# Peptides against a protein of PDB entry 3C66, part 135

Target 1, 189 residues: chain A of PDB entry 3C66
Amino acid sequence: KSWANLFEKNDFFFRYKFYLEITAYTRGSDEQHLKWSGLVESKVRLLVMKLEVLAGIKIAHPFTKPFESSYCCPTEDDYEMIQDKYGSHKTETALNALKLVTDENKEEESIKDAPKAYLSTMYIGLDFNIENKKEKVDIHIPCTEFVNLCRSFNEDYGDHKVFNLALRFVKGYDLPDEVFDENEKRPSK

## One batch from the design tools (peptide; made by RFdiffusion4, then SolubleMPNN)

Design b2_p25_3_s2 (from b2_p25_3, 9 letters changed)
Fold by OpenDDE base, seed 2:
Structure b2_p25_3_s2 (fold): chain B 189 residues (1-189), chain A 25 residues (1-25)
Amino acid sequence: as target 1 above (189 residues)
Amino acid sequence: SESYGFLKADGNGNILEEDWHILLD
């Protein structure tokens, strides 16, 4: 398959063994999240470029579509829980304790005016170039630079009570359900 | 919290889970 095809849904979430999830979190207004997530998303290409030049990385391929969700988030503890549990199939069931905001329920009075956590997640498929040897691939530097770039763009983004950014390394079989269609079976371990 | 990867792979390209680090602010 062409690289161009991997920017669409296609088999992107089946093609790689490993993925880097980049999630922008906002506990605030949708406008705040739009600005924050938009910034993060705009910088993903820079992270990809930095990852691609690492010797141990053969491919760093972004999925261009962000995955978006929002939850009623009445407490800071709920916000921490979202950040801890989101992004892994193993842990995402914990999010069922929170009310997912949907197009069907967003106008309900109990949801409409409730504090919300907004999530936007970008995915990068990773293929490693490890040739019959143990090798260390340190993605800390490019990831740290990316986080710093995003966080330093505006002083407001330093407020971790409102804005957060997580980079999660995930195996294909542990990808969140959101990346698969109803007719798709997640990769096996 | 923010997570960062210090990836170590074996000859088969398997990444060890312990090489993923979470930074807490």
Scores: peptide ipSAE 0.030, ipTM 0.654, DockQ to the pose 0.050
Fold by OpenDDE base, seed 5:
Structure b2_p25_3_s2 (fold): chain B 189 residues (1-189), chain A 25 residues (1-25)
Amino acid sequence: as target 1 above (189 residues)
Amino acid sequence: SESYGFLKADGNGNILEEDWHILLD
């Protein structure tokens, strides 16, 4: 397969056994989210560069398109639940308790004026280069540096009630439903 | 089990932990 195909959806989410998910969360306005998610997205390439130089990582390839979703989020507990459950097929069914905002329903009065949680998710495909039976790939440093870089860019982004950032490592068979088309079969274990 | 900030892997590149997650609260 060509290098270009690694950045196409139909190949990317079947290419790797492991993925790193980077999700920017905003409980506030769409304008706030646009600024926050745009900043996070702009720094993903820097994280990729830091991951690529780790001895235990053979390949770190970003998917170029962010995935966008938003939910009615009336309480702070709902916002915490979204952050806990999103990003894994195993746990994402819990999000069905919340109202997903769509182009079809966004103008409904009960949805339009409701508090929202916005999500933007970037994906990195990972291939590991492990020679010994017992090796640890420590990604704590580059991931922490990335989070600190994003959070420190503007003082407003330190407000955890509004802005949050999560990194989740998942196997291909546990990717969220959002990355697959209706006619695509989820990877097996 | 779930891991935070690091991944454990075998010689074949298989991850030994079930998951990895970092969330700043």
Scores: peptide ipSAE 0.028, ipTM 0.626, DockQ to the pose 0.052
Fold by OpenDDE base, seed 4:
Structure b2_p25_3_s2 (fold): chain B 189 residues (1-189), chain A 25 residues (1-25)
Amino acid sequence: as target 1 above (189 residues)
Amino acid sequence: SESYGFLKADGNGNILEEDWHILLD
């Protein structure tokens, strides 16, 4: 069974207690982001495979579609703030200080030519082995290998001022608002 | 607390740490 057939969007973000978020950041052009995010997305399957073989992880299921957003990002500090605050419901409200680019506002003069940070986020639902009494699951190695794989693909992707990659582990109740429809209630704690 | 590169889970798969994040340079 293909992963695409395993999960409907609405069920995926309620099915797991834990999620790994993989976000590709680009402070540059849309073209740069398309290439960078496309590369990252293409390698997610390899990360999933590496996670699945860990004894503490029972299931690692990727959501097939990325979530995309962009912000006006005038400064490097803004870019760092985005990377720090994005990906958690607890912290994402800090992003309200920045202008979200939307279909309604993208043609405004103040937005159209402004520096932007582009975000593409892939989600992996995680289930842990209940029988595994491991107090710690080390995912540093597969995550590091994944980041290195992405960063080393092209020399340009080593420029942290432009291209960044973050992996965030979150609980279902702390998923960003973007994954839920307006009428959906986020999972409870 | 926030951790990098690993997560703590009990025998039931409950995460013992509140947050996990990797920003690798």
Scores: peptide ipSAE 0.029, ipTM 0.630, DockQ to the pose 0.054; fails the geometry check
Fold by OpenDDE base, seed 3:
Structure b2_p25_3_s2 (fold): chain B 189 residues (1-189), chain A 25 residues (1-25)
Amino acid sequence: as target 1 above (189 residues)
Amino acid sequence: SESYGFLKADGNGNILEEDWHILLD
């Protein structure tokens, strides 16, 4: 990794107080996930555009690259747990109960043929317009429209047993560990 | 589950510290 790329990454996850996480989940094949996550990623710019026109939002800045992970996911309950716990530093430790798939272990017999959950996560940094002193900024509508857009693209994406999509609003200090290097300290409150 | 997905500001424009999550099943 070039020095410039590392610097840009580190600056992004320290720059904003708030982030919107967009995670595409797939409990199925790698091919299924590639198609699903690729679709979601392709539509993120449309969500950004809808967020930017809201009076309370000054900046909606997407990070350029998705974060990828996969877990052995033998049951539907495990899949629900992943969806519930992922995306927050406060809750992500629960994922330690599952086997993370890595390049080092992916060829092990117990992992190679196991059911898997795949995750692709996009991040949007949010800066709010505090000058307007608006009591409320509602981003639920743009987010819901985004989910509907992704889910309606193909009939197969309506199968919630396989394909899921989550949007999580988090603070910088509660970002998942994946966005930081091992030697970096997460933002303080 | 769906969350309300709103952010509240105080009289000075400061955003209240709330976490929000929408998972559509």
Scores: peptide ipSAE 0.030, ipTM 0.626, DockQ to the pose 0.045; fails the geometry check

Design b2_p25_3_s3 (from b2_p25_3, 11 letters changed)
Fold by OpenDDE base, seed 3:
Structure b2_p25_3_s3 (fold): chain B 189 residues (1-189), chain A 25 residues (1-25)
Amino acid sequence: as target 1 above (189 residues)
Amino acid sequence: SESYGFLQADGNGNILKEDFNLILD
């Protein structure tokens, strides 16, 4: 790995004003999540290609690494809450009401056998061609097609009680804490 | 909530609307 390559990767979450977050959710087994998230991640390049052909999008740049997390998720309401609150710095503090599963606590009796929600998140940095023109960029179409593609791959992935998929458009200053190192300051507005 | 995703800007690059959320069951 060259020093230059490391440097370019380190500033990914400071480089763009806008990001598209793609999160695969699984309330079930680790094996189920591995298959589901793996499928979603394998299709991200197709979404990038569809975004790139939109006239208003200058750059759609995927980050190479997924972000992984899991929570104890005893109820369906908790699962819905996770999907609602995750992906924005403004709302992610609500997740503190749930127990985050870590390498340190995963073997505790109260956590080991508890129902869990697994999250895998991919990020796409976005740059738009909006200078000197009035236009609307509708990313809903390619995003909807992406979701349909993932959901239709296997009939089981249509079960929203287990498998879910969310896409969130966020500004850099509202990215989740997970994308920053402890010594990094969050981007300003 | 309703799913949508779009960005609208004026001729000077000022953002008029910039929001997107897609969560499908």
Scores: peptide ipSAE 0.042, ipTM 0.586, DockQ to the pose 0.044
Fold by OpenDDE base, seed 2:
Structure b2_p25_3_s3 (fold): chain B 189 residues (1-189), chain A 25 residues (1-25)
Amino acid sequence: as target 1 above (189 residues)
Amino acid sequence: SESYGFLQADGNGNILKEDFNLILD
């Protein structure tokens, strides 16, 4: 299918067995996150290009719309937990311990001024060459290069207490709930 | 083992943790 068709959610999260999740994390201001996530998002297509040329990868298609979420994040441990648990259906329930910021609650006094962790997640659907694939497809290199490409020339981005970036390889059945509509059933194993 | 992968880095690209194991079936 054409890339244009992948700009719509459609069946994107059902189409592939494997996905690469790219999440920019910011524990700080919305402004900080916009800058950081914007940078990360701007580089995603470069990662796609690098993935596409790998012999073991048949298809690398980005879902171009980022998924945005934010949580009240009062502690460093909470921030670490978010980074550890987010992006997998197996573990995402741990996030329920935190207050999800929504349009409905964002103006509440307990939430408005609370420390926030902002998340912007991009998804790449992956299809691998079954017959011509290597025994092990190593996407570590392009992923690492991507991280390097996202390196900020701003020293502030070096503060991992504020800015983080994670890439997660996830099977379709383990995608976070956020990618599915309420009426959609997640793929089975 | 099951295929999985994780890479975490700060904004400067310092790798905090990584674990990729992509065995395709």
Scores: peptide ipSAE 0.223, ipTM 0.804, DockQ to the pose 0.785
Fold by OpenDDE base, seed 5:
Structure b2_p25_3_s3 (fold): chain B 189 residues (1-189), chain A 25 residues (1-25)
Amino acid sequence: as target 1 above (189 residues)
Amino acid sequence: SESYGFLQADGNGNILKEDFNLILD
C-alpha cells in the first residue's frame, strides 16, 4: 500500500500491530488546552524522527489528525482516573462513569460551566524488524526525550493539576473505540 | 508476557508514572 493512503483514516488503525499514543491533557479552559495541545502536537514529528532511526523500528508512521474529547471532570480524582484509563479498550469503559461533552450537550447548564478535562491524542503506527528480534528496542528513551522537549518551551505548564502528558504503547486490538467507525470491527489478536 | 508501555508526565516534564515492556515478535 502507498504511504499516501496511510495519511487518511482509511485502514491506518488496521495496518500496524502496535501503536504509540501521545495524549495531552488539560483540566482547565479550552484556551489553555488549545495552547498546550498545540505545542505537544507540533513536536510529534520530532518524536517520529527519533523512532525511525532506531534499528529495531522499521516504520514509524504518524496519523496526521488528533482525536479530541472532553469530559466533565469535577474532582482531581476524576482527572487521575481519566489519565489512567484512557487509551486502552480494556480499561476505557471506566470513562463511562463521566459525562462526555459533545456538540449536542455542551450548552446545557449542567455542562457549560462545569470543570472539564480536555484530551488531544496523536497516534503513531509502529512496525518492527523481525530480523532484529534479538535486539532490544527501548522506546522509553525517545519518549522521555519528547517529554523533556515539551518541557523546555514554557514554564507555565508546570502545574500537574492542570496540564499533563502521557505516552502509551498499545496493540492494535486494544486501541480505544474512538479510532473506529460504527461499521468497523476492531482488529483481532 | 505481552508488550506494553505507559509514560505519564506533568506539563513541566516531570515523570509521574512509567512502565515499559517491549517484546518484539
Scores: peptide ipSAE 0.218, ipTM 0.800, DockQ to the pose 0.723
Fold by OpenDDE base, seed 1:
Formats: structure tokens, sequence, C-alpha cells
Structure b2_p25_3_s3 (fold): chain B 189 residues (1-189), chain A 25 residues (1-25)
């Protein structure tokens, strides 16, 4: 299958009922995050390949653009909260308690030298075979294999206080707001 | 729908949290 038509946003986030979110988290420097997120992103295509060969999965299409965000993250509790709440429309409002870093505010004294949490998220749209609807589809194996593929190339990645990885299976109507433009309405249940 | 899934791991691939249940409706 050709992924060329998925390089642009188009209707990607309206096309599927289900999505797999892959988020790399870094509480440290932007340089640290660039390396960590780059590693994670480099393995996404391999996850797609593993998903495509599952009998219950008809289509697994990656959205090629990562979604980037960063927050002021002064405490470990804040970092845990980000990892718990991010990636679901149901819970993402909790992130409003943290200061989102933007190009407009990044030079402010209260933000510039503050500890940061960086997020990079990749999305995979999933379509399942109708004939297999009566049977549960287990994506645990390919997801676990993906985690194993993202193992540390640097001993620093072993520090879970700095580097983390999360995979989240979500329905289209529960995608985070970041994937929609201001003029777009969220998919219905 | 009862479909949901979450997997969290550190940089070494150690699973910190997981919960998957995919039942298609």
Amino acid sequence: as target 1 above (189 residues)
Amino acid sequence: SESYGFLQADGNGNILKEDFNLILD
C-alpha cells in the first residue's frame, strides 16, 4: 500500500474508528528529546508492518507527521500527570494546569530556565476485518515488540525520570484536540 | 465499547504499565 496520500493531514483523523498513539516523553533538554523521539519515530514503520500482518487488522496506516509539544514541568508528579492524561480527549483538560511552551512565551523568565517535558506523538490509523469482529484482536505482541525495538542505544535512556514511551489505543472520537484544526469538529461516537 | 489499550515503558524497554482490551463493536 502507498502511504503517499497520508503525508498530509487530509481526513486521516476522520478516516478510522481506531488509532494507536505512540508518544515519546522527555523531561530534560530539547537535544535529549530530539535523540529519543528520533529513535522512537524511526521504529514506527516496523510496528506498522507487524500490525498489517495480523489477521484481525485490515489496514494499519501511519500519519507521517509527529505532533510536538512541550510543557513546563517543575516536578516529577507533573511529569507523571502528563503521561497519565495526555493522548485522550477525556483526560487532556488536566494538562491545562501546566504551562504550554510556545514560540511566544519560551523566552519569558518564568519559562526559559524552567524544567521542560517534551512530547512527540505518532499516530497509526487502524481498520479491522468485519469477519473478525466477534473475536478480540490482540495487539499486545506487536506493541511489546515495538517497545523492545526502542530499547536504549544509550544508557541514559534507562532513566525513567527522564525518558519514557507510551502506546495508547484510542477511538476516533477520543483523539486529543491537537489532531484537529479549529474549523474541524471532533468525530461522533 | 470496551475497547481500550495502554502500554508505558522506559528507554530500556521495561514495561512500567500495560492494559489492553480490544473488543470490536
Scores: peptide ipSAE 0.197, ipTM 0.784, DockQ to the pose 0.790

Design b2_p25_3_s4 (from b2_p25_3, 9 letters changed)
Fold by OpenDDE base, seed 4:
Structure b2_p25_3_s4 (fold): chain B 189 residues (1-189), chain A 25 residues (1-25)
Amino acid sequence: as target 1 above (189 residues)
Amino acid sequence: VESSGFLKADGNGNILEEDWNLLLE
C-alpha cells in the first residue's frame, strides 16, 4: 500500500492505538497565529524522523493536515484552561464553558472583537514494538528535541502569555471529537 | 499505570511543564 493511503482521514484515526498531538497555541491575532503555527507545522517532519529511529517505535506517521480551532478567550486563566483540557476526549468537555468560534458565529459582535485563543493541532500515529508486556518508551527525548528545534526563530514567540506549544500523548479512544466525522464512532478502549 | 505524556513549552522553546509516563500495554 502506498504511503498516500495511510493519510486518509477516515482510516488514520482508527489505525493506531496511540497518537502524539502537537498543538500550537496563540492568544492574540490570527496573523500571529498563522506565523506561529506555520513555524511549528514546518518542524513536525523533523519530529517524525526522530521518532522513527527510536527502537521502541515501529511506525510514526503524521497526519498531513492540521486541525484548526479558536475560542473566545477573555482571560489568561481561560487560556491556561484551554491548554490543560484540549487534546483529550476525557477533558475536552471543559472547553464547553468557552465559546467556540465558528463560521456561523464569527461575525457576531460579541465574538468578532473578543480576545481569542487559536489552536493548530498536528497528529502523529504511533505503532510500537510491544510483545505482550508493558514496555516503557522514552518519547519525551525526541519531543524535547522538537521543542528545542522550535526555539529562537523569533523573540516575539518567547511570550508565553501569547505563544505556547504542547505535545500530548493520547490513546486512540481518547482522541478529541474534532478528528472524527459526525457519523463516525470513536475507537473503543 | 495508564500511559500518559505531556509537554508544554513557550514559543521560545522553554519547557514550562513536562509529565511523561508511557507504559505501553
Scores: peptide ipSAE 0.303, ipTM 0.855, DockQ to the pose 0.793
Fold by OpenDDE base, seed 5:
Structure b2_p25_3_s4 (fold): chain B 189 residues (1-189), chain A 25 residues (1-25)
Amino acid sequence: as target 1 above (189 residues)
Amino acid sequence: VESSGFLKADGNGNILEEDWNLLLE
């Protein structure tokens, strides 16, 4: 298995037992989201570096491309629901209550001018050292530092009504459907 | 071979900003 194969989708989402999801949320314009998500994406390498130096982490491998999605988001409650439910196969079905924006429907009058929530998600595959099964690795500190770094970059990004950033730790079998092709079966427990 | 990890997070495994401490365990 070459490292080169992991920079492509290939078997990346089958390679690891654990993944860290980094999602930038924007309830606003596409332009606002482009700036916000671009900033977050530019800082992911710093998070990877901080994870790699932890004694309990053997590998922290980023997937190179973000996953992009957007929903019609008429209320703040809808925006909170998206942030709560997105990123886990267990909970993502709740998002079916919202209208997903697609290339096919984006020009419809009811969608074009509607308030939207934009999502950009980066994935990091994690492999932990197994020498001591009782030793758990806490990645909370580097993750919190990463969030603070992104949020403090510009005062505008402090507006939680518009810009949000969340990190989710998930097992491979609980990855969102978006990471798998139609012909792929999700990993088993 | 089993790998393990630990993260202080909400019930869905989300790490949020410090202002969202109510969602974190």
Scores: peptide ipSAE 0.035, ipTM 0.597, DockQ to the pose 0.108; fails the geometry check
Fold by OpenDDE base, seed 3:
Structure b2_p25_3_s4 (fold): chain B 189 residues (1-189), chain A 25 residues (1-25)
Amino acid sequence: as target 1 above (189 residues)
Amino acid sequence: VESSGFLKADGNGNILEEDWNLLLE
């Protein structure tokens, strides 16, 4: 039974053609990020419910675990770059200019006390009802409502220099490398 | 299917950047 559960998880990022990425960003302390990301993650199920009721959406399936990363982020420009480039395979290579924080390097003197940007990303697989050619599905409304819901919880989250939230719609072949194991081949177009 | 979508917001729910184009063909 434990092996069967492992196989089901391994197919999530190959199962859908489209994904909605929800990323909580924090340029501050780990504690600040834990609170912010935890709030965002707690509301993802509400977003899923709102997506499922849209006529053009057949399936909205959340992945169960967040992906977490952190970067040394010495400037506000670096923080903007992270938010711009993260979440797409086409653009994520730009993040190589920044130092990724790992368990191996986090205690290094140059990294330990450096300003950091923390990222927590949730994924929703989407399947659409494509029966009608050129049907426009407006996911803007539920996404906007989700953002407002997360942001209204605490006034401190209004500081965009510290806390940010992004929703990105991507195709399966353009998912970030983080969602694939080293031995997995990226989906083709 | 040409589809793209992006929404960026601050902590107060203000939309900083948005681009939604979901065409199901």
Scores: peptide ipSAE 0.049, ipTM 0.625, DockQ to the pose 0.794; fails the geometry check
Fold by OpenDDE base, seed 1:
Structure b2_p25_3_s4 (fold): chain B 189 residues (1-189), chain A 25 residues (1-25)
Amino acid sequence: as target 1 above (189 residues)
Amino acid sequence: VESSGFLKADGNGNILEEDWNLLLE
């Protein structure tokens, strides 16, 4: 069971029952997003370290590749909707109401100069050590510390109109479609 | 929105309670 094999996409998103999603949001320029998402990504390993030492967590394993997407985001309400709906298979269909920016359409006049929301998402697979008793695992503290760490790094990242950060705990069967290839079937409940 | 994130499970790994809202606004 080499650690190297855990970084393969085809195995990672089927290996764990639970995942922690870390999404950096930017409603602004691609340059702003690059800096913000880069900062968040650089701190993920610190979160992993904090998770691994918690009682009840057996494994916290990061997927090394971020998932990138961007949408035309003309209003603040659209930006709020993206943050509310993204990261869960149950809710992600709401994003179909927005124009996804692609390499094929990014030069279109209606898209090129439009306000955009950029998303970068990191995933951590979680395995819990549950003994023969009722257990409580509280991930709130390390997750809150992580958010505070990222947002406090630069005062500009405190502007919630531009920069946002969300952590979402999801089950494997509720992972977003982006993590699966077209030929892969979503894990069952 | 107040952030919360915890998992309760029994010895068999059944989820008893979970509450995850880690959007810190």
Scores: peptide ipSAE 0.055, ipTM 0.631, DockQ to the pose 0.046

Design b2_p25_4_s2 (from b2_p25_4, 8 letters changed)
Fold by OpenDDE base, seed 1:
Structure b2_p25_4_s2 (fold): chain B 189 residues (1-189), chain A 25 residues (1-25)
Amino acid sequence: as target 1 above (189 residues)
Amino acid sequence: SDGRVSSEFTEKSLKEMEEELEKMF
């Protein structure tokens, strides 16, 4: 099956037991986020290539499209909360305390001029070679290299009050609701 | 100065990821 057929959203989030989530966070302007998230997205392919050569990884498949969201984020504490709670079904309900920016509400005066946190999330589906139980899969190295590559691209990305990057290992049953369509049943444990 | 450009948050996320992987193997 061509890579293109793997990119049909329909079963990607059901194919793997494990996913790597890569989230770019920006507390600032949409323009700042576009630059930051675009950079991160552009480097995901390099991370995939580095993951694929690890002896313990059988498959590393990126999902082709980022998931985009934004919240009204008036304080630094709100921004920390977003970063702590986002990316897991177990914790994402805490984000309901914040105002999600939508196409329907973005022009409201209280939202339009409010400070915002922007999120762009990329997913990599992972399949592991379990047969080699003795080989520790050290994904820390390629992930650290990826983070350093993104952060070092521009000195502005060193401002952790504005720009952040998270890598989260998530089981399929604990993926955020955003990855599923309204009629899709979440994978069971 | 360890050339880590990573935030404390990113390092925490990577550590948690490693810990979850170690539990699986």
Scores: peptide ipSAE 0.171, ipTM 0.739, DockQ to the pose 0.385
Fold by OpenDDE base, seed 3:
Parts: sequence; structure tokens; C-alpha cells
Structure b2_p25_4_s2 (fold): chain B 189 residues (1-189), chain A 25 residues (1-25)
Amino acid sequence: as target 1 above (189 residues)
Amino acid sequence: SDGRVSSEFTEKSLKEMEEELEKMF
């Protein structure tokens, strides 16, 4: 990893007060996830363009590298729990109840053939026009359009038991630990 | 039911986002 790429990553997750997290979830095969997450990722630029034209948004900058994780997910309840708890430092500790799949453990017999949930997360750094407090930022419109665009691409993506998509608004101090290196201190409140 | 392709989960996430935005402005 070039020294330059490390600084660019570090600066991004400290630069903004607010982030939009876009997470593609798949409870199924790695192949299913690759197709789904790849589609979602390919459409993020369109969402950014729609966010940039909102009067209340000064800046919408994508971090173009996805964050990838996977968990053993034996039940539908586990999948719901992942979707509820992922994407916030306050809640992500609940994921410790599940087995994180790693390069070190993926070949273990208990993990190899286990049902899995796959996660791919994209981040958009946001800066708002605070002075325009009177303008309701109708961010739900472009976000809903984005979700509909992704979900309508293939009929299979209508199966919410397999494929899900979340958009989460997160403060910099509440970003998941995955965005920081082990020696980095998260932003203060 | 309007053909909102959005899951209940996605709608919840969007609602929570709106609530957090309203607290800031």
C-alpha cells in the first residue's frame, strides 16, 4: 500500500461531520453478493449526483472503496440482527454474537459450509448548508430513487430474505470501527 | 400497496436518517 493511499483514507473519515452509509446485504452465495453489491456500487455515482443538487447539501463526496465483511448467518433472525446493528459504533458490538468470517477461519469445517451474510458498504461524506435551516433537505427522495433503481434491476433483488439495501446517516464519531486503523482514534463528539 | 421496492428495513433506515437530519437543522 503506498503511503499516499493511507493518508487519503485517514483524511476522508475525519473530514466530514456526517456520512451516508450505503450497505448491500446478501444472505446467500458469494456469487449472489458479488452481483448485488457490484450493482449497488455501480449506482452510487448516480446517488451522489442527485445529492449534490439538493440546496441543503454543500458537498457529497464518495469514498469509492467498499468495505467488505461476512458473518455466519444460520437464521433469518441473525440476518435481521446484522441489518439492525451494523453501521454504527454504538450498535456494532452486538455483531460479536456472530462468527465473523476471516481469511484465517474460512476453511474451518463449521464455517466453510455455513450459511453466510455478506456486507458491502460504501460511504459518502456530507457537508450541509447550515445557514439554510429553513430548507428541508429532501434527502429521502434521491435515496428512495436509488433503492428503487437497484432493486428493480433484477426481479431476484425483490427477495428481501436474500438481498437487502440500507442507507444510514451516521455522525463521524459513530462510524464503524472498520473505517479506522487499529491505532487511529475515532473523531470526538 | 404502492410498488415501493423498498424493504421495511430500508424505509426504517431512511426514516431514522430524516430524524437525525431534523435534529441538526
Scores: peptide ipSAE 0.168, ipTM 0.737, DockQ to the pose 0.375
Fold by OpenDDE base, seed 5:
Structure b2_p25_4_s2 (fold): chain B 189 residues (1-189), chain A 25 residues (1-25)
Amino acid sequence: as target 1 above (189 residues)
Amino acid sequence: SDGRVSSEFTEKSLKEMEEELEKMF
């Protein structure tokens, strides 16, 4: 079965018990975010290739499209809060304290010129070879190499006040609401 | 000097990921 037929949104977020989330954060301009997120997205395939060869990983399948969101982010504390709370259904309700930027509100004077945090999130579905309990899946190495590869591409990406990158391991029942359509029921535990 | 170009936030996220994996095995 070709990889291409597995990338229909409808089945991807129900197919795996575990997901790796890769989120590129930018507190700055839309242009800065497009460059940063585009770089991160371009390297995801290299991470997948490194994950697929690890003992204990049976499958690592990327979802092909990023999820995009942006918030009004007036303070550094707000940016830290976004980075702490985003990427899990348990914690994402804290983001309701911030103004989500939408196509409908982006031209409002209070939003248009406001400082913003931009988020682009890529997902990798994971299946593990549990039978070999002896093989600790050391995903730390390929994940750290991936982060270093992205951050070292340009010296500007060393500014952690503007550019950040997170990797989060999430169970299917704790995926963010953004991955499901309004009529889709979240996976059970 | 661990040549990690990662932020404290990224390092925290990676550590939390490792802890969640250890709970699974």
Scores: peptide ipSAE 0.184, ipTM 0.745, DockQ to the pose 0.365
Fold by OpenDDE base, seed 2:
Structure b2_p25_4_s2 (fold): chain B 189 residues (1-189), chain A 25 residues (1-25)
Amino acid sequence: as target 1 above (189 residues)
Amino acid sequence: SDGRVSSEFTEKSLKEMEEELEKMF
């Protein structure tokens, strides 16, 4: 099937056993996040190209749209907690301790002026050539190059108190709930 | 100025990713 057919949300998060999750974090303004996440998103294609040529990777396919979320983030500890807990179904329930910013609540005075953490998450579906066990899939190299590329783009992105970037390897059954529609059942193990 | 463009958090995330990948192969 053409790449174009994979952009339909309908089966992307069911198609692969493994996903690379790329999350851009910003504790700051929406404008700061837009710039940071936009940069990260713009570089994902380069990462995909680097992944596709690895002998151990059969397929590296990006989901085309980021997942966007934001939380009230009063403290640095809250920001660390978000970064630690986000991106896995096993841990994401810890985020319920924070106030999720929604279109319904964003105008509330307690939320409007509150410090926020913004998250933009990109997904790459991965299929591995398990039969070629001889070559360790060194995903570290392209991932590190990607991080360095994003972080080095602007000196401001060196401020880890504001801007962060995480790459998480996630199994399909452990994907965050955000990737599934209300009527979709999470993949089983 | 330590030219490490990567945060400790990002490094940890990459390491955890590697560890998960190593379990597969």
Scores: peptide ipSAE 0.192, ipTM 0.749, DockQ to the pose 0.419

